# Peptides against a protein of PDB entry 3C2G: the designs that were tried, part 28

Target 1, 209 residues: chain A of PDB entry 3C2G
Amino acid sequence: IRTFDLLGLLLHDSDAIDGFVRSDGVGAITTVVQYPNNDLIRAGCKLLLQVSDAKALAKTPLENILPFLLRLIEIHPDDEVIYSGTGFLSNVVAHKQHVKDIAIRSNAIFLLHTIISKYPRLDELTDAPKRNRVCEIICNCLRTLNNFLMMWIPTPNGETKTAGPNEKQQVCKFIEIDILKKLMSCLSCEGMDTPGLLELRSTILRSFI

## One batch from the design tools (peptide; made by RFdiffusion4, then SolubleMPNN)

Design b1_p11_5_s4 (from b1_p11_5, 7 letters changed)
Fold by OpenDDE base, seed 2:
Structure b1_p11_5_s4 (fold): chain B 209 residues (1-209), chain A 11 residues (1-11)
Amino acid sequence: as target 1 above (209 residues)
Amino acid sequence: MRKAKVLVEEL
């Protein structure tokens, strides 16, 4: 706990973050969050989120780390862990094709649907901190989905990756009326990435037309 | 190319 808080205080500089990531810091955190201690898991996943945009992660092997994190966010009951884990996932897949491919092979698209489906509608949440955290989790899942869908949009350079039949079927679940209602509820939440959610909506529509 | 938006927690 105190070690991750101290690391979080030292990781305010981009070169320090890159140095930590180059030193297998993501692997070290992943080892620590395997212990059945919720405070360690929460602090470790928060630290993963803080380093998730590091340039050094482009050279970090994530083949063992990413499937473990996906399993953690599938089963863990703490919304703070789910928030940090889905935020990390969104960031690491943003610019890295090989990381997208690992995540997709690890059933990440279906997991994102499962996470969104687990939460009640935001209008059923009376507690404002809980409602905001649930909205942020849904937004992280939807941003991650957008980062996947962007691979299958034709680029001006004529390189079109086609989604496999399984990936297409998993993406089709995000047009379910319950998922669309949750997306629309996130658009009404203050402080949310409304432009990113509108971009996702446009990307989904373009993937089915 | 639209930059994929990175979630940065403002500390």
Scores: peptide ipSAE 0.027, ipTM 0.640, DockQ to the pose 0.111
Fold by OpenDDE base, seed 3:
Structure b1_p11_5_s4 (fold): chain B 209 residues (1-209), chain A 11 residues (1-11)
Amino acid sequence: as target 1 above (209 residues)
Amino acid sequence: MRKAKVLVEEL
């Protein structure tokens, strides 16, 4: 706990973050979050989020780390862990095709649907901090989905990866009326990535045409 | 390819 809090206070610059990742800092955190201690898991996942944009992550083997993190965010009850883990997932799949492929093979698309489905409607949440955190989690899931869908959009040059039949079926779950209502409710939250949510809405609609 | 937006928590 205190060590991760201290690391979080020292990792304010991109070079220190990148240095930590180059020293297998992500592997060290993932070792610590395997212990059944919620305070360690919370602090470790927060630190993962803080380093999730590091350039050195392009050289980090995520084949063992990512499936573990996906399982953690599937089962963990704490919204702070889910926020940090979905934020990490969103950032690490950004621009990294191999990481997208690992996540998809690990059923990440279905997991994103499961996470969004677990949360109540934002209009049922009277507590503003809780409502904002749930909105951020849904936004992280939806941003991650957009990053997957963008792989299957035809480029003007005719090179398109085709989604497999399983991936198509998993993507079809995001047109459920409950999921669409949760997407629309996130557009009313202040500080949310409204342009990114509108892009996702457009991307979903284009993936079914 | 449009840059996927990175979530940076403003501390």
Scores: peptide ipSAE 0.023, ipTM 0.645, DockQ to the pose 0.110
Fold by OpenDDE base, seed 4:
Structure b1_p11_5_s4 (fold): chain B 209 residues (1-209), chain A 11 residues (1-11)
Amino acid sequence: as target 1 above (209 residues)
Amino acid sequence: MRKAKVLVEEL
């Protein structure tokens, strides 16, 4: 716990973060969060989020790390772990095609739907901190989905990866009325990336047109 | 290519 908090405070510089990631720091954290200690898991996932935008992650083998993290955020009951893990997933798949492919093969699209589906409607949450955290988790899931959908959007040059039949079927679940209502509810939360959610809405709509 | 989105956590 305190070691990860101290490390997070020291990792305020992008070159220091890149140095940590190049030294297998992500592998070290993922080894530590395998221990059945919720405080350690929470602190480790928070540190993963803090380094998740590092340029060095594009060169880091994630074949073992991503499937582990996906299983963790599938089963872990703590919203702070889910927030950090979905945030990490969103960032790590950003700009990294091979990482998107690992995540998709690891059933990430279905998991994102499962995570969004397990939370109540935001209007049923009376506690404002809990409501905001749930909204942030949904936003992280939806941002991750947007990063996947962007692979399948036709480029002006006609070069487009086609989504497989399974990926198409998994993406179709995000047009369910419950998911769409949760997306719309996130637009009313304070401090949310409203332009981001509007872009995702446009991306989803364009993926079905 | 549109820019993929990254979450920036404000510390």
Scores: peptide ipSAE 0.026, ipTM 0.653, DockQ to the pose 0.131
Fold by OpenDDE base, seed 5:
Structure b1_p11_5_s4 (fold): chain B 209 residues (1-209), chain A 11 residues (1-11)
Amino acid sequence: as target 1 above (209 residues)
Amino acid sequence: MRKAKVLVEEL
């Protein structure tokens, strides 16, 4: 806890973050969050989110880290852990084909669907902070999905990676009416990136046309 | 590659 709070103070400096990541800081956090302490898991996943855009993560081997994090966000009951973990996942896969490939091989697409499916409809959530956090988690999942879908969109050069049959089947689950309703309900949440959600919706819909 | 959106938390 205190170590992560102290590291949190360094997170206002991009060079400090990059230095932490170069020093295997992500591996260190993932080692700490393996212990069955929810406060450590929460703090560690928050710190992972805060460093998740670091340039040094391009050189960090994530082959052992990503499968572990995916398992954590599959099973952990705390929305703050799910938020931080899905946020981290969305950021690390954003610009790195290798990281996308690790996540996809680790069944990340199906996991994102599973996470969205676990939450109630946002209209059933009367607590505004809880509703907003659930909306943010759904957005993190959909952003991560969008980052995967983008690799299968034909480039102007005619080069496209084809999604495998399993990946296509997993992506097809996101057009389920309940998933679409959850996406639409997020557009009504205060403080949400509505333009981002509309882009995600457009990318999802175009991936099925 | 289209720029993927990064979640920037306002710290």
Scores: peptide ipSAE 0.027, ipTM 0.643, DockQ to the pose 0.133

Design b1_p11_6_s1 (from b1_p11_6, 6 letters changed)
Fold by OpenDDE base, seed 3:
Structure b1_p11_6_s1 (fold): chain B 209 residues (1-209), chain A 11 residues (1-11)
Amino acid sequence: as target 1 above (209 residues)
Amino acid sequence: SFKVLDEPLPL
């Protein structure tokens, strides 16, 4: 725990973060979070989130790391772990087709639906810190979904990847009324990525037209 | 590299 806190205090600039990731820092954290200690898991996943935008992640082998982290965020009960893990997922798949492909093969689309579905509606949450954290988790899931859907939008040149039949069926679950209500509720939360949620809304509409 | 632990890390 103290080692992750001290390391987080040294990773203030993009070059230090990139240097840590080039030194297999993501593999080291992911190894340590296998210890059955919730404080260690929380601290490790928070540190993963802090380094999740590093350029060196494009060269990091994620074939074993990413399926493990997907399983962790599927089963872990702590919202802080889910927040950090879904934040890491959303950032690491951005602009990286091979990472998107690993995530999709690991049932990430279905997992994102499961995560959004397990949380109550934001209007049922009276505690503002809890409501904001749940909103951030939903936003991380929806941003990750947008990053997947963007692969299947036709480019002006007419070339697009086609979603498989299973991926199409999993994407169709996000047009359920309860998921759409959660998306709309996140647009009303202060400090949320409202532009990203509006982009997702546009992407969903374009994917079903 | 990511390593699967067969045993819990010592405290």
Scores: peptide ipSAE 0.118, ipTM 0.810, DockQ to the pose 0.019
Fold by OpenDDE base, seed 5:
Structure b1_p11_6_s1 (fold): chain B 209 residues (1-209), chain A 11 residues (1-11)
Amino acid sequence: as target 1 above (209 residues)
Amino acid sequence: SFKVLDEPLPL
């Protein structure tokens, strides 16, 4: 715990973060969060979120790390772990086709739906800190979904990947009325990426019209 | 490198 807090205090610049990631820092954290200590898991996942935008992640082998982190956020009960893990996932797949492919093969689309589905509606949450954290988790899941959908949109250059039949079926679950209501409720939360949520809404609608 | 722990260490 104290070691991860100290590391988080030293990783304030992009060069230090890239140096840590090049030194297999993500693999080291992911090894340590296998200990059955919730405070250690929380601190380690928070540190993963802090380094999740590092340029060095494009050269990091994630074939074993990413499936493990997906399983951790599937089973862990702590919203702080889910927040950090879904934040890491959303950032690490951004602009990295090979990482998107690993995540999709590891059942990430279904997992994102499962995470959004397990939380109550935001209007049922009276505690403002809890409501904001749940909204941030849903936004992280939806941003990750947008990053996947963008692979299947034709570019002006005529190159498009085609979604497989299973991926299409999993994406269809996000047009369920409960999921759409949760998306709309996130637009009313202060400090949320409203433009990004509207982009996702447009992308989903274009995929089904 | 990422390592899977074979046994949960008692912490």
Scores: peptide ipSAE 0.103, ipTM 0.806, DockQ to the pose 0.019
Fold by OpenDDE base, seed 4:
Structure b1_p11_6_s1 (fold): chain B 209 residues (1-209), chain A 11 residues (1-11)
Amino acid sequence: as target 1 above (209 residues)
Amino acid sequence: SFKVLDEPLPL
């Protein structure tokens, strides 16, 4: 636990973060979070979030790591683990087609729907810190979905990947009325990435039209 | 390298 907090305190700049990731730091953290210790899992997932935008992740083999982290998020009920894990997922898939493909093959789209579905409506949450954390989790899930959907939007050059039938079916779950209500509730939260949520709304509309 | 642990290491 304290080792991950100390590492997080040493990773102050992009070069240190990138150096840690090049040294297989993500693999090291992912090995350590296999221990049945909730505080260790929280600290490890938080550290993963802190390094999740590292340029070196584009060269890191994630074929075994990413499916494991998706399963960790699936089975762990802890909001802090889910926040960190969905934040990591959102950042790691950004601008990395091969990582998106690994995540999708690992049932990430369905997992994102499951995560959003399990939380109550934000208007039912009276505790502001809890409400904000739930909103951040939903935003991380939706930003990850946006990153997936963007692969299937036709470019002006006419070349687009086609979503498979399973992926299309999984994406269709995000137009459920309860998911749409949760998206709209997140737009009303202060300090949220409102531009990113509006981009997702535009991307969803373009994917279904 | 990522390793699946058969047993939790003592931490």
Scores: peptide ipSAE 0.097, ipTM 0.806, DockQ to the pose 0.020
Fold by OpenDDE base, seed 1:
Structure b1_p11_6_s1 (fold): chain B 209 residues (1-209), chain A 11 residues (1-11)
Amino acid sequence: as target 1 above (209 residues)
Amino acid sequence: SFKVLDEPLPL
């Protein structure tokens, strides 16, 4: 625990973060968070989020790490773990086609739907910190989904990956009325990426036209 | 390198 907190205090600049990632720091954290200690898992996932935009992640083999982190998010019903893990996922798949492919093969689309579905409506949350955290989690899931859907939108150059039938069926679940209500509730939260959520709405609509 | 642990690390 204290070691991850100390590492988080040392990793304030992009060069230190990138140096840590080049030294297989992500693999080290994901090894340590296999210990059945919730505080250790929280601290490790928070540190993963802090390094999730590192340039060195483009050269890090994620074939085993990413499926493990997806499973960790699935089995740990902890908002701080889910927040950090979905934040990490959204950042690590950004601009990395290979990482998107690993996540999709690891059932990430279904997991994102499951996470959003398990949380209550934001209007049912009276505690503002809890409401904001749930909104951030939903936004992380939706940003990750947008990054996946963008691969299947036809570009003017004619090179588009086709979604498989299973992926298409999983994407169709995001047009459920309860998911759409949660998306709309996130648009009303202060400090949220409203442009990104509107982009996702447009991307979802385009996936069904 | 990432390893799946057979046993929890004594931490």
Scores: peptide ipSAE 0.112, ipTM 0.811, DockQ to the pose 0.020

Design b1_p11_6_s2 (from b1_p11_6, 7 letters changed)
Fold by OpenDDE base, seed 5:
Structure b1_p11_6_s2 (fold): chain B 209 residues (1-209), chain A 11 residues (1-11)
Amino acid sequence: as target 1 above (209 residues)
Amino acid sequence: SYRKVDEPLPP
């Protein structure tokens, strides 16, 4: 109770979140979620998502944390864990080349494709909350992919990192008809950021032109 | 642009 109340207070204060992250709070959460308790794993991953945009993460070593989280979302079937984990991944790689490199080396691109592929067609989901959560997961995966793709887009100064052949092959999997259909189905979900999804679609398509 | 997961904090 007290720990949750303290965490609740942290979530509404950016300085408190930064303080938590500077105090190795992300490492602490990842230690806690190693315990095989689904409720604890769900809560820990949710907390990771909530602190995932903290400025202090730019100074946090993630070499051990990211591979662990990627493994967790690979093996855990829980939509809430996957939602939180992919959301964390999306936010943490944003504007951080070093973090992108760790994630990519940890097979993140392939994992994102695997996550999208495992879900049924959204038109087969009759439960609106479940459908929306699946849409959000797919969006998190595609947003993360978009953040990776941005590093391979030519900058005005002509500096471009080139994707490796394996990375390019993994990115090419996202133009599979099944993946594209799932993306299109997400555009019809209530409460979704449709402009965001359209941007992601555009970025993916541009990566192949 | 880099987009973040915007989850509305519970009230």
Scores: peptide ipSAE 0.056, ipTM 0.719, DockQ to the pose 0.104
Fold by OpenDDE base, seed 3:
Structure b1_p11_6_s2 (fold): chain B 209 residues (1-209), chain A 11 residues (1-11)
Amino acid sequence: as target 1 above (209 residues)
Amino acid sequence: SYRKVDEPLPP
């Protein structure tokens, strides 16, 4: 616990973060969070989020790491773990087709839907910190979904990957009224990625037309 | 566009 806190305090520099990732720091974190200690898991996932945009991640094999993290956020009800894990997922799949493919094969689309579905509506949350955290989690999930959907948007040059039938079916779940209501409620929260949520809404609509 | 999660560093 203290080690991850110390690392978190030291990893304020992008070069230090990149150095940590190059030294298999992500693998080290994933090894440590295998122990059933909630505080350790929280700290480890937080550290993953902090390094999730490191350039060195493009050269890091994620074939074992990413499925493990997806399973971790599937089984842990902890908002801080879910926040950090979905944030990591959102960042790590960005601009990385290989990582998107790993995530999709690991049932990430369905997991994102499951996470959103498990949280209450924001209007039912009176505690502002809790409401904001839930909103951030939903936003992380939806941002990640948008990153997946972008792979299947027709380019003007006619070369597009087609989503498989399973992926299409999983994406269709995000047009459920409950999911759409949660998406809309996030637009009312201050400091949220409102442009990203609006982009997702447009992307979803385009994917079904 | 691809967007990053902006997390404030712990104080």
Scores: peptide ipSAE 0.114, ipTM 0.735, DockQ to the pose 0.102; fails the geometry check
Fold by OpenDDE base, seed 1:
Structure b1_p11_6_s2 (fold): chain B 209 residues (1-209), chain A 11 residues (1-11)
Amino acid sequence: as target 1 above (209 residues)
Amino acid sequence: SYRKVDEPLPP
């Protein structure tokens, strides 16, 4: 716990973050959070989020790390772990096709739907901090989905990957009325990436045209 | 566009 907090305090500089990542820091965190201690898992996942935009991640092998993290956020009950894990996932797949491919093969699209589906409606949450955290988790999931969908949108240059039939079926689940209601509820929350959510809505709809 | 989760580091 204290070690991850200390590392978090030291990693305010982008070069220090890159140095940590180049030294297999992400692998070290994922090893430590395998211990069944919720405080340790929370602190470790928070540190993952803090380093999740490091340039060095583009050169880090994630074939073992990413599937492990996906399993963790599938089963862990702590919203702080889910927030940090989904935030890490969103950032790490951005601009990295090979990382997207690992995540997709590891059933990430379906997992994002599962996470969103597990949370209650935001209107049922009276506690503002809890409501905001749930909204942020949903936004992280939806942002991650948008990052996946972007690779299947036709570019003017004609070079696009085509989504497989399984991926298309998984994406279709996000047009369920309950998912759409949760997306719309997030648009009403303060401090949320409203333009990003609107872009996602447009991207999802375009995936069916 | 690709968007990142912006969380400030704790002070």
Scores: peptide ipSAE 0.149, ipTM 0.765, DockQ to the pose 0.102
Fold by OpenDDE base, seed 2:
Structure b1_p11_6_s2 (fold): chain B 209 residues (1-209), chain A 11 residues (1-11)
Amino acid sequence: as target 1 above (209 residues)
Amino acid sequence: SYRKVDEPLPP
């Protein structure tokens, strides 16, 4: 616990974060969070989130790390772990096609749907801290989905990846009425990335038109 | 655009 807190305090500089990542810091954290200690798992996943935008991740092999993290956020009951893990996933797939490919092959699109489906509607949550954390998790999932969908949007340069039939079917689940209601509920939460959610809505509409 | 998840730095 104290080690992750210390690392979190030291990793305020982008060069320090990149140095940590280049030294297999992400692999080290993923090794530590395999122990059945919820405090270690929470602290480790928080540290993963803090380094998740490091430029050095573009050169880091994630073939073993990313499937492990996906399994963790699928099964772990702690919302703090889910928040950190989905946040890490969202950031790490950004601008990295090879990482998107690993995530998609590891059934990440379906997992994002599963996570969103697990939580109640925000209007059913009376506890404000819990409601805000659930909203943030849903937003992280939807942001991650947007990052995937962006790869299938035609670029002016004419390079379009086409979604496979399975990926298309998994994306279609996000237009279910219950998912759309949760998306709309997140738009009403203060301090959320409303522009990002609106971008996702536009991206989804473009994917089905 | 790709957006970063904002994680507040510990105080």
Scores: peptide ipSAE 0.128, ipTM 0.759, DockQ to the pose 0.101

Design b1_p11_6_s3 (from b1_p11_6, 5 letters changed)
Fold by OpenDDE base, seed 2:
Structure b1_p11_6_s3 (fold): chain B 209 residues (1-209), chain A 11 residues (1-11)
Amino acid sequence: as target 1 above (209 residues)
Amino acid sequence: SFRKLEEPLPV
């Protein structure tokens, strides 16, 4: 715990973060969070989130790390772990095709739907801190989905990948009325990435037209 | 454009 707090205090500089990542820091954290200690898991996942946008991650093999993290956020009951894990996922798949491919092969699209489906509607949550954290988790999931969908949208100058039949079926689950209601509820939350959610809405529409 | 999640400095 104290070690992760110290690392969190030191990792404010982008070069320090990149140095940590180049030294297999992500692998080290994922090893530590395998111990059955919730405080350690929470602190480790928070540290993963803090380094999740490092440029050095583009050169880091994630084939063993990403499936482990996906399994952790599938089963762990703590919203702080889910928040950090979904945040990490959304950041690492950004602009990194190989990481997107690993995540998709590891059933990430279905997992994102499962996570969103687990939580009640935001209007049913009376506790403001809990409501905000749930909204952030849903936003992280939806941002990750947007990063996947963008691969399958034709660009004027690029070869468009085609989604497989399984991926298409999993994406179709996000147009369910309950998921759409949760997306719309997140748009009403203060401090959320409203532009990103509006981009996702546009991306979904373009994916089904 | 993709936005990074900003984590507050642990104080």
Scores: peptide ipSAE 0.018, ipTM 0.582, DockQ to the pose 0.085
Fold by OpenDDE base, seed 3:
Structure b1_p11_6_s3 (fold): chain B 209 residues (1-209), chain A 11 residues (1-11)
Amino acid sequence: as target 1 above (209 residues)
Amino acid sequence: SFRKLEEPLPV
Protein backbone atom coordinates (compact mmCIF):
# COMPACT_ATOMS: atom_id res chain seq x y z
CA ILE B 1 0.00 0.00 0.00
CA ARG B 2 2.56 2.61 1.07
CA THR B 3 4.76 1.56 -1.82
CA PHE B 4 2.04 2.35 -4.33
CA ASP B 5 1.37 5.63 -2.61
CA LEU B 6 5.06 6.40 -2.78
CA LEU B 7 5.18 5.45 -6.44
CA GLY B 8 2.13 7.60 -7.05
CA LEU B 9 3.87 10.53 -5.39
CA LEU B 10 7.01 9.98 -7.44
CA LEU B 11 5.20 9.55 -10.73
CA HIS B 12 4.26 13.18 -11.25
CA ASP B 13 6.91 13.49 -13.93
CA SER B 14 6.16 12.12 -17.38
CA ASP B 15 9.68 10.77 -17.79
CA ALA B 16 9.45 8.97 -14.46
CA ILE B 17 6.12 7.49 -15.50
CA ASP B 18 7.56 6.44 -18.82
CA GLY B 19 10.58 4.93 -17.09
CA PHE B 20 8.32 2.98 -14.76
CA VAL B 21 6.30 1.66 -17.68
CA ARG B 22 9.45 0.72 -19.62
CA SER B 23 10.62 -1.26 -16.59
CA ASP B 24 7.43 -3.37 -16.78
CA GLY B 25 5.81 -1.36 -14.02
CA VAL B 26 2.33 -2.10 -15.36
CA GLY B 27 3.10 -5.81 -15.21
CA ALA B 28 4.39 -5.42 -11.66
CA ILE B 29 1.22 -3.63 -10.55
CA THR B 30 -0.91 -6.23 -12.29
CA THR B 31 0.93 -8.96 -10.40
CA VAL B 32 0.40 -7.22 -7.07
CA VAL B 33 -3.32 -6.59 -7.57
CA GLN B 34 -3.88 -10.32 -8.04
CA TYR B 35 -3.75 -10.69 -4.27
CA PRO B 36 -7.13 -10.59 -2.52
CA ASN B 37 -6.45 -7.35 -0.67
CA ASN B 38 -8.88 -4.58 -1.50
CA ASP B 39 -6.61 -1.80 -0.29
CA LEU B 40 -3.81 -3.13 -2.43
CA ILE B 41 -6.12 -3.53 -5.43
CA ARG B 42 -7.41 0.01 -4.99
CA ALA B 43 -3.94 1.47 -4.69
CA GLY B 44 -2.64 -0.54 -7.61
CA CYS B 45 -5.49 0.42 -9.90
CA LYS B 46 -5.07 4.06 -8.94
CA LEU B 47 -1.42 3.80 -9.88
CA LEU B 48 -2.39 2.19 -13.18
CA LEU B 49 -4.61 5.16 -13.87
CA GLN B 50 -1.74 7.51 -13.08
CA VAL B 51 0.50 5.86 -15.65
CA SER B 52 -2.23 5.18 -18.21
CA ASP B 53 -1.18 7.97 -20.58
CA ALA B 54 2.48 6.97 -20.67
CA LYS B 55 4.00 6.95 -24.15
CA ALA B 56 5.85 3.75 -23.31
CA LEU B 57 2.51 1.91 -23.15
CA ALA B 58 2.47 1.94 -26.95
CA LYS B 59 5.46 -0.42 -26.82
CA THR B 60 4.31 -2.46 -23.83
CA PRO B 61 2.82 -5.89 -24.51
CA LEU B 62 -0.65 -5.69 -23.03
CA GLU B 63 -1.98 -9.05 -24.23
CA ASN B 64 -1.92 -10.51 -20.73
CA ILE B 65 -2.34 -7.35 -18.69
CA LEU B 66 -5.40 -5.91 -20.35
CA PRO B 67 -7.61 -9.02 -20.17
CA PHE B 68 -6.74 -9.33 -16.48
CA LEU B 69 -7.70 -5.74 -15.79
CA LEU B 70 -10.93 -6.17 -17.72
CA ARG B 71 -11.81 -9.16 -15.56
CA LEU B 72 -10.97 -7.21 -12.42
CA ILE B 73 -13.26 -4.31 -13.28
CA GLU B 74 -15.98 -6.76 -14.28
CA ILE B 75 -16.15 -8.36 -10.85
CA HIS B 76 -14.71 -5.96 -8.29
CA PRO B 77 -17.32 -4.22 -6.10
CA ASP B 78 -15.31 -1.10 -5.27
CA ASP B 79 -16.18 1.98 -7.32
CA GLU B 80 -12.67 3.32 -6.87
CA VAL B 81 -11.26 0.24 -8.54
CA ILE B 82 -13.83 0.49 -11.31
CA TYR B 83 -13.09 4.17 -11.77
CA SER B 84 -9.36 3.62 -11.98
CA GLY B 85 -9.67 0.57 -14.19
CA THR B 86 -12.09 2.12 -16.66
CA GLY B 87 -9.96 5.24 -16.72
CA PHE B 88 -6.89 3.17 -17.46
CA LEU B 89 -8.75 1.34 -20.21
CA SER B 90 -9.92 4.58 -21.78
CA ASN B 91 -6.45 6.06 -21.80
CA VAL B 92 -4.53 2.98 -22.83
CA VAL B 93 -6.65 2.38 -25.93
CA ALA B 94 -6.38 6.00 -27.02
CA HIS B 95 -4.32 6.35 -30.20
CA LYS B 96 -3.30 2.70 -30.01
CA GLN B 97 -5.00 0.51 -32.56
CA HIS B 98 -3.31 -2.67 -31.37
CA VAL B 99 -4.50 -2.03 -27.80
CA LYS B 100 -8.02 -1.39 -29.05
CA ASP B 101 -7.84 -4.72 -30.84
CA ILE B 102 -6.73 -6.52 -27.66
CA ALA B 103 -9.51 -4.89 -25.67
CA ILE B 104 -12.17 -5.74 -28.25
CA ARG B 105 -10.98 -9.34 -28.48
CA SER B 106 -11.22 -9.44 -24.70
CA ASN B 107 -14.91 -8.53 -24.87
CA ALA B 108 -14.37 -4.96 -23.70
CA ILE B 109 -17.40 -3.54 -25.51
CA PHE B 110 -19.75 -5.88 -23.73
CA LEU B 111 -17.97 -5.26 -20.45
CA LEU B 112 -18.46 -1.52 -20.79
CA HIS B 113 -22.16 -2.13 -21.23
CA THR B 114 -22.18 -4.43 -18.21
CA ILE B 115 -20.46 -1.86 -16.02
CA ILE B 116 -22.84 0.91 -17.01
CA SER B 117 -25.77 -1.42 -16.43
CA LYS B 118 -24.63 -2.27 -12.90
CA TYR B 119 -24.99 1.25 -11.61
CA PRO B 120 -28.28 2.86 -10.66
CA ARG B 121 -29.56 5.94 -12.38
CA LEU B 122 -27.78 9.06 -11.25
CA ASP B 123 -31.08 10.58 -10.17
CA GLU B 124 -31.46 7.74 -7.69
CA LEU B 125 -28.15 8.62 -6.04
CA THR B 126 -28.60 11.22 -3.32
CA ASP B 127 -25.00 11.04 -2.13
CA ALA B 128 -23.11 13.55 -4.23
CA PRO B 129 -19.66 11.91 -4.01
CA LYS B 130 -21.15 8.55 -4.98
CA ARG B 131 -23.14 10.10 -7.81
CA ASN B 132 -20.09 11.88 -9.15
CA ARG B 133 -17.97 8.75 -9.00
CA VAL B 134 -20.63 6.75 -10.81
CA CYS B 135 -20.89 9.47 -13.42
CA GLU B 136 -17.13 9.37 -13.92
CA ILE B 137 -17.18 5.60 -14.33
CA ILE B 138 -19.95 5.78 -16.90
CA CYS B 139 -18.07 8.52 -18.70
CA ASN B 140 -14.89 6.44 -18.74
CA CYS B 141 -16.85 3.58 -20.24
CA LEU B 142 -18.46 5.79 -22.85
CA ARG B 143 -15.16 7.43 -23.75
CA THR B 144 -13.64 4.00 -24.21
CA LEU B 145 -16.54 3.04 -26.43
CA ASN B 146 -16.07 6.19 -28.47
CA ASN B 147 -12.43 5.30 -28.98
CA PHE B 148 -13.55 1.96 -30.37
CA LEU B 149 -16.23 3.47 -32.60
CA MET B 150 -13.75 5.87 -34.12
CA MET B 151 -12.06 2.90 -35.78
CA TRP B 152 -15.18 2.18 -37.77
CA ILE B 153 -16.28 5.67 -38.74
CA PRO B 154 -15.92 6.12 -42.49
CA THR B 155 -13.53 8.89 -43.38
CA PRO B 156 -14.13 10.64 -46.71
CA ASN B 157 -10.59 9.92 -47.87
CA GLY B 158 -9.62 6.70 -46.15
CA GLU B 159 -10.26 3.01 -45.91
CA THR B 160 -12.06 2.37 -42.65
CA LYS B 161 -12.10 -0.93 -40.85
CA THR B 162 -15.54 -2.43 -40.63
CA ALA B 163 -16.74 -3.58 -37.25
CA GLY B 164 -17.44 -7.28 -37.11
CA PRO B 165 -20.98 -8.52 -36.61
CA ASN B 166 -20.37 -9.28 -32.94
CA GLU B 167 -18.94 -5.85 -32.27
CA LYS B 168 -21.87 -4.25 -34.04
CA GLN B 169 -24.29 -6.24 -31.93
CA GLN B 170 -22.47 -5.29 -28.74
CA VAL B 171 -22.48 -1.63 -29.72
CA CYS B 172 -26.19 -1.83 -30.44
CA LYS B 173 -26.79 -2.62 -26.77
CA PHE B 174 -25.80 0.93 -25.94
CA ILE B 175 -28.99 2.19 -27.56
CA GLU B 176 -31.01 0.56 -24.81
CA ILE B 177 -33.17 3.18 -23.14
CA ASP B 178 -31.56 2.63 -19.75
CA ILE B 179 -28.07 3.18 -21.16
CA LEU B 180 -29.18 6.23 -23.10
CA LYS B 181 -30.75 7.69 -19.96
CA LYS B 182 -27.52 7.14 -18.05
CA LEU B 183 -25.60 8.81 -20.87
CA MET B 184 -27.96 11.76 -20.75
CA SER B 185 -27.63 11.99 -16.98
CA CYS B 186 -23.85 12.15 -17.32
CA LEU B 187 -24.25 15.18 -19.57
CA SER B 188 -25.59 17.04 -16.55
CA CYS B 189 -22.51 16.36 -14.44
CA GLU B 190 -20.05 19.19 -14.04
CA GLY B 191 -16.67 18.77 -15.69
CA MET B 192 -17.79 16.06 -18.09
CA ASP B 193 -16.81 16.03 -21.75
CA THR B 194 -20.28 16.96 -22.92
CA PRO B 195 -19.31 17.47 -26.58
CA GLY B 196 -17.65 14.07 -26.61
CA LEU B 197 -20.62 12.34 -25.03
CA LEU B 198 -22.94 13.98 -27.52
CA GLU B 199 -20.70 12.88 -30.35
CA LEU B 200 -20.73 9.35 -29.00
CA ARG B 201 -24.50 9.37 -28.79
CA SER B 202 -24.74 10.57 -32.36
CA THR B 203 -22.20 8.02 -33.54
CA ILE B 204 -23.98 5.12 -31.87
CA LEU B 205 -27.35 6.14 -33.23
CA ARG B 206 -26.16 6.82 -36.77
CA SER B 207 -23.48 4.25 -37.44
CA PHE B 208 -24.85 1.09 -35.88
CA ILE B 209 -28.60 1.37 -36.33
CA SER A 1 -15.17 16.39 -38.56
CA PHE A 2 -15.39 13.71 -35.91
CA ARG A 3 -12.87 14.76 -33.34
CA LYS A 4 -10.94 11.72 -32.33
CA LEU A 5 -11.83 11.78 -28.65
CA GLU A 6 -8.64 9.91 -28.07
CA GLU A 7 -7.37 12.30 -25.47
CA PRO A 8 -6.36 10.60 -22.25
CA LEU A 9 -8.36 11.40 -19.15
CA PRO A 10 -6.79 14.02 -16.98
CA VAL A 11 -5.19 12.10 -14.15
Scores: peptide ipSAE 0.026, ipTM 0.633, DockQ to the pose 0.148; fails the geometry check
Fold by OpenDDE base, seed 4:
Structure b1_p11_6_s3 (fold): chain B 209 residues (1-209), chain A 11 residues (1-11)
Amino acid sequence: as target 1 above (209 residues)
Amino acid sequence: SFRKLEEPLPV
């Protein structure tokens, strides 16, 4: 725990973060979070979030790491683990087609829907810190979804990957009225990436036309 | 494509 906190304090420099990632730091964290200690898992997932935008991750093989993290956030009911894990997922799939493909093959789209579906409506949450954390988790899931959907949007140059039939079916679940209401509720939360949520709304509309 | 980096701790 304290070691991960110390690493988090030291990893404010992008070159230091890249150095850690190049030294298999992500693999080391994922090894440590396999131990059944909730505090250790929280701290490890938080550290993963802190390094999740590292440039060196584009050169890191994530074939074993990403499926493990997806399984971790699937089985843990802990908001802090889910927050950090979905935040990591959102950042690592950004602009990285290979990583998107690993995540999709590991049922990430279905998992994101499951996570959003399990949380109550934000209007039912009276505790402001809890409400904000839930909103952040939903936003992380929806940002990740947007990063996936962007692969299948027609570019002006006519070269587009087509989503498979399974991926299309999984994406269609996000137009459920409950999911759409949760998306809209996130737009009213202070400090949320409102431009990003508006882009997702546009992306969803374009994906279903 | 969206990224969410945590804000750096105030130095």
Scores: peptide ipSAE 0.021, ipTM 0.585, DockQ to the pose 0.087
Fold by OpenDDE base, seed 5:
Structure b1_p11_6_s3 (fold): chain B 209 residues (1-209), chain A 11 residues (1-11)
Amino acid sequence: as target 1 above (209 residues)
Amino acid sequence: SFRKLEEPLPV
């Protein structure tokens, strides 16, 4: 915990963050959060989120790290862990095709659906902090999905990868009425990435037309 | 566009 707090103080320096990541800091955090301590897991996942946009992550092998994190956010009950983990996932897959491929092979699309599905409707949450956190988690999942779907949208100048049949089936689950209602509810939340959610909506529509 | 979560913390 104290080590993560100290590292947290360095997180305002991009060079320090990159230095940490280049020194296998993400692997180190991932090793530490394997210990069954919820406070440690929470702190470690928060630190992962804080370094998740580091430039050095483009050179970091995530083949062992990412599947572990996906398993963690699948099973962990703490919304703070889920928030941090889904946030990390959304950032690390951004602009990194190899990381997207690892995530997809690790069943990330299905996991994103599972995470969204486990939360109640936002209108059923009376506690504003809880509602906002749940909305943020859903937004992280949907942003991650958008980053995947963008690979399969035909571009005028690019070799468009085709989604496999399993990936297509998993993507189709996101047009379920309950998922769509949650997306719409997130659009009504204050402080949410409304442009990102609107982009996802457009991406989903383009994926099914 | 590939979107990141956090607005850059105001430097």
Scores: peptide ipSAE 0.021, ipTM 0.592, DockQ to the pose 0.130

